# Ledger of designs, part 50: peptides against a protein of PDB entry 4BOS

Target 1, 163 residues: chain A of PDB entry 4BOS
Amino acid sequence: PVLTRTVVPADNSCLFTSVYYVVEGGVLNPACAPEMRRLIAQIVASDPDFYSEAILGKTNQEYCDWIKRDDTWGGAIEISILSKFYQCEICVVDTQTVRIDRFGEDAGYTKRVLLIYDGIHYDPLQRNFPDPDTPPLTIFSSNDDIVLVQALELADEARRRRQ
Target 2, 163 residues: chain A of PDB entry 4BOS as posed
Amino acid sequence: PVLTRTVVPADNSALFTSVYYVVEGGVLNPACAPEMRRLIAQIVASDPDFYSEAILGKTNQEYCDWIKRDDTWGGAIEISILSKFYQCEICVVDTQTVRIDRFGEDAGYTKRVLLIYDGIHYDPLQRNFPDPDTPPLTIFSSNDDIVLVQALELADEARRRRQ

## One batch from the design tools (peptide; aimed at target 1 A10 N12)

Design b1_p30_8_s4 (made by RFdiffusion4, then SolubleMPNN; from b1_p30_8, 19 letters changed)
Fold by OpenDDE base, seed 3:
Structure b1_p30_8_s4 (fold): chain B 163 residues (1-163), chain A 30 residues (1-30)
Amino acid sequence: as target 1 above (163 residues)
Amino acid sequence: GLTAEQIARRLAELAERKENLERFFEELKK
Protein backbone atom coordinates (compact mmCIF):
# COMPACT_ATOMS: atom_id res chain seq x y z
CA PRO B 1 0.00 0.00 0.00
CA VAL B 2 1.22 3.45 -0.97
CA LEU B 3 -0.07 6.81 0.15
CA THR B 4 -0.56 9.18 -2.75
CA ARG B 5 -2.18 12.52 -3.47
CA THR B 6 -4.90 13.37 -5.92
CA VAL B 7 -4.38 16.79 -7.42
CA VAL B 8 -7.57 18.82 -7.24
CA PRO B 9 -8.11 22.08 -9.13
CA ALA B 10 -6.04 24.98 -7.89
CA ASP B 11 -9.03 27.20 -7.26
CA ASN B 12 -10.09 29.06 -4.15
CA SER B 13 -12.08 26.03 -3.04
CA CYS B 14 -9.37 23.37 -3.01
CA LEU B 15 -9.87 22.76 0.71
CA PHE B 16 -13.53 21.96 0.28
CA THR B 17 -12.91 19.79 -2.75
CA SER B 18 -10.20 17.92 -0.88
CA VAL B 19 -12.29 17.35 2.22
CA TYR B 20 -15.23 16.20 0.15
CA TYR B 21 -12.96 13.78 -1.69
CA VAL B 22 -11.67 12.06 1.41
CA VAL B 23 -14.90 11.95 3.42
CA GLU B 24 -16.83 10.57 0.45
CA GLY B 25 -14.36 7.79 -0.13
CA GLY B 26 -12.52 9.20 -3.10
CA VAL B 27 -15.11 11.14 -5.07
CA LEU B 28 -13.67 14.08 -6.95
CA ASN B 29 -16.32 16.75 -7.24
CA PRO B 30 -15.02 20.29 -7.68
CA ALA B 31 -18.60 21.49 -7.88
CA CYS B 32 -19.13 20.62 -4.21
CA ALA B 33 -17.64 23.86 -2.95
CA PRO B 34 -20.72 26.10 -2.97
CA GLU B 35 -22.69 23.56 -1.00
CA MET B 36 -19.90 23.03 1.50
CA ARG B 37 -19.48 26.76 1.94
CA ARG B 38 -23.17 27.02 2.65
CA LEU B 39 -22.89 24.13 5.08
CA ILE B 40 -20.15 25.87 7.04
CA ALA B 41 -22.09 29.12 7.06
CA GLN B 42 -25.14 27.36 8.44
CA ILE B 43 -23.11 25.70 11.16
CA VAL B 44 -21.53 28.98 12.18
CA ALA B 45 -24.82 30.83 12.10
CA SER B 46 -26.47 28.19 14.26
CA ASP B 47 -24.25 28.92 17.24
CA PRO B 48 -23.22 32.55 17.47
CA ASP B 49 -22.22 32.13 21.10
CA PHE B 50 -19.61 29.52 20.28
CA TYR B 51 -18.55 30.92 16.93
CA SER B 52 -17.83 34.33 18.36
CA GLU B 53 -15.94 37.22 16.91
CA ALA B 54 -12.98 36.16 19.01
CA ILE B 55 -12.84 32.88 17.12
CA LEU B 56 -13.86 34.13 13.70
CA GLY B 57 -11.98 37.41 13.65
CA LYS B 58 -15.16 39.03 12.40
CA THR B 59 -18.82 39.02 13.35
CA ASN B 60 -20.76 35.83 12.89
CA GLN B 61 -22.82 37.30 10.08
CA GLU B 62 -19.79 38.78 8.36
CA TYR B 63 -18.08 35.42 8.41
CA CYS B 64 -21.10 33.66 6.99
CA ASP B 65 -21.30 36.10 4.12
CA TRP B 66 -17.57 35.88 3.58
CA ILE B 67 -17.26 32.10 3.51
CA LYS B 68 -20.09 31.78 1.00
CA ARG B 69 -18.13 33.79 -1.53
CA ASP B 70 -16.55 31.68 -4.24
CA ASP B 71 -13.21 33.45 -3.96
CA THR B 72 -12.43 33.09 -0.26
CA TRP B 73 -10.01 30.51 1.05
CA GLY B 74 -10.69 27.97 3.73
CA GLY B 75 -8.36 27.38 6.61
CA ALA B 76 -8.12 26.10 10.14
CA ILE B 77 -11.53 27.39 11.17
CA GLU B 78 -13.24 25.64 8.30
CA ILE B 79 -11.27 22.45 8.84
CA SER B 80 -12.28 22.41 12.48
CA ILE B 81 -15.90 22.86 11.56
CA LEU B 82 -15.79 20.18 8.89
CA SER B 83 -14.08 17.80 11.29
CA LYS B 84 -16.94 18.22 13.69
CA PHE B 85 -19.59 17.94 11.00
CA TYR B 86 -18.19 14.78 9.43
CA GLN B 87 -17.23 13.37 12.83
CA CYS B 88 -13.71 12.55 11.81
CA GLU B 89 -10.19 13.65 12.55
CA ILE B 90 -8.74 15.73 9.75
CA CYS B 91 -4.97 15.55 9.54
CA VAL B 92 -3.17 18.11 7.42
CA VAL B 93 0.42 17.42 6.52
CA ASP B 94 2.36 20.55 5.62
CA THR B 95 5.04 20.16 2.97
CA GLN B 96 6.80 23.32 4.07
CA THR B 97 7.42 22.17 7.63
CA VAL B 98 6.85 18.42 7.26
CA ARG B 99 4.50 18.51 10.20
CA ILE B 100 0.98 17.28 10.73
CA ASP B 101 -1.76 19.43 12.19
CA ARG B 102 -4.51 17.28 13.62
CA PHE B 103 -8.01 18.65 13.86
CA GLY B 104 -10.46 16.85 16.10
CA GLU B 105 -7.77 14.77 17.75
CA ASP B 106 -9.36 15.14 21.18
CA ALA B 107 -12.93 14.46 20.08
CA GLY B 108 -12.72 10.69 20.19
CA TYR B 109 -13.50 10.12 16.52
CA THR B 110 -12.82 6.66 15.16
CA LYS B 111 -12.10 7.87 11.63
CA ARG B 112 -9.23 9.88 10.20
CA VAL B 113 -8.75 11.56 6.84
CA LEU B 114 -5.65 13.22 5.46
CA LEU B 115 -4.87 16.29 3.41
CA ILE B 116 -1.60 17.64 2.12
CA TYR B 117 -0.95 21.38 2.21
CA ASP B 118 1.83 23.33 0.51
CA GLY B 119 1.05 26.75 1.91
CA ILE B 120 -1.39 27.79 -0.77
CA HIS B 121 -3.10 24.59 -1.92
CA TYR B 122 -4.81 21.58 -0.38
CA ASP B 123 -4.92 18.12 -1.92
CA PRO B 124 -6.47 14.92 -0.59
CA LEU B 125 -4.47 11.84 0.26
CA GLN B 126 -5.44 8.23 -0.34
CA ARG B 127 -3.91 4.81 0.10
CA ASN B 128 -3.54 2.80 -3.09
CA PHE B 129 -3.43 -0.96 -3.00
CA PRO B 130 -1.44 -3.37 -5.15
CA ASP B 131 -4.64 -5.04 -6.25
CA PRO B 132 -6.00 -2.90 -9.07
CA ASP B 133 -9.51 -4.08 -8.26
CA THR B 134 -9.31 -2.65 -4.75
CA PRO B 135 -10.28 1.01 -4.72
CA PRO B 136 -8.11 3.52 -2.87
CA LEU B 137 -8.82 4.13 0.79
CA THR B 138 -9.37 7.68 2.01
CA ILE B 139 -10.87 7.02 5.44
CA PHE B 140 -8.54 5.51 8.00
CA SER B 141 -8.77 4.37 11.57
CA SER B 142 -7.89 7.04 14.08
CA ASN B 143 -5.53 4.44 15.51
CA ASP B 144 -3.65 4.08 12.23
CA ASP B 145 -0.48 5.98 12.96
CA ILE B 146 1.32 4.32 10.08
CA VAL B 147 -0.62 6.46 7.66
CA LEU B 148 0.66 9.53 9.49
CA VAL B 149 4.22 8.36 9.00
CA GLN B 150 3.50 7.77 5.34
CA ALA B 151 2.03 11.24 5.09
CA LEU B 152 5.18 12.74 6.56
CA GLU B 153 7.28 10.82 4.08
CA LEU B 154 5.11 12.01 1.24
CA ALA B 155 5.35 15.57 2.48
CA ASP B 156 9.10 15.37 2.74
CA GLU B 157 9.31 14.11 -0.81
CA ALA B 158 7.00 16.87 -1.95
CA ARG B 159 9.16 19.44 -0.21
CA ARG B 160 12.18 18.23 -2.11
CA ARG B 161 10.16 18.62 -5.30
CA ARG B 162 8.98 22.04 -4.12
CA GLN B 163 5.38 21.01 -3.94
CA GLY A 1 -29.06 5.82 4.93
CA LEU A 2 -28.17 9.34 3.83
CA THR A 3 -24.83 10.17 2.31
CA ALA A 4 -22.74 13.03 3.58
CA GLU A 5 -23.61 14.92 0.44
CA GLN A 6 -27.32 14.42 0.93
CA ILE A 7 -27.11 15.52 4.53
CA ALA A 8 -25.09 18.57 3.61
CA ARG A 9 -27.61 19.55 0.97
CA ARG A 10 -30.54 19.19 3.31
CA LEU A 11 -28.66 21.03 6.01
CA ALA A 12 -28.02 23.91 3.68
CA GLU A 13 -31.68 24.03 2.78
CA LEU A 14 -33.35 23.44 6.12
CA ALA A 15 -30.97 24.18 8.94
CA GLU A 16 -31.54 27.60 10.41
CA ARG A 17 -31.10 26.88 14.07
CA LYS A 18 -28.73 24.90 16.24
CA GLU A 19 -31.42 22.33 16.92
CA ASN A 20 -31.63 21.48 13.26
CA LEU A 21 -27.90 21.01 12.98
CA GLU A 22 -27.82 18.81 16.04
CA ARG A 23 -30.31 16.46 14.44
CA PHE A 24 -28.20 16.22 11.33
CA PHE A 25 -25.07 15.64 13.39
CA GLU A 26 -26.74 12.72 15.08
CA GLU A 27 -27.81 11.41 11.72
CA LEU A 28 -24.22 11.48 10.53
CA LYS A 29 -23.18 9.34 13.47
CA LYS A 30 -25.49 6.53 12.38
Scores: peptide ipSAE 0.034, ipTM 0.526, DockQ to the pose 0.029
OpenDDE base, seeds 1, 2, 4, 5: peptide ipSAE 0.023, 0.024, 0.020, 0.020; ipTM 0.505, 0.513, 0.492, 0.492

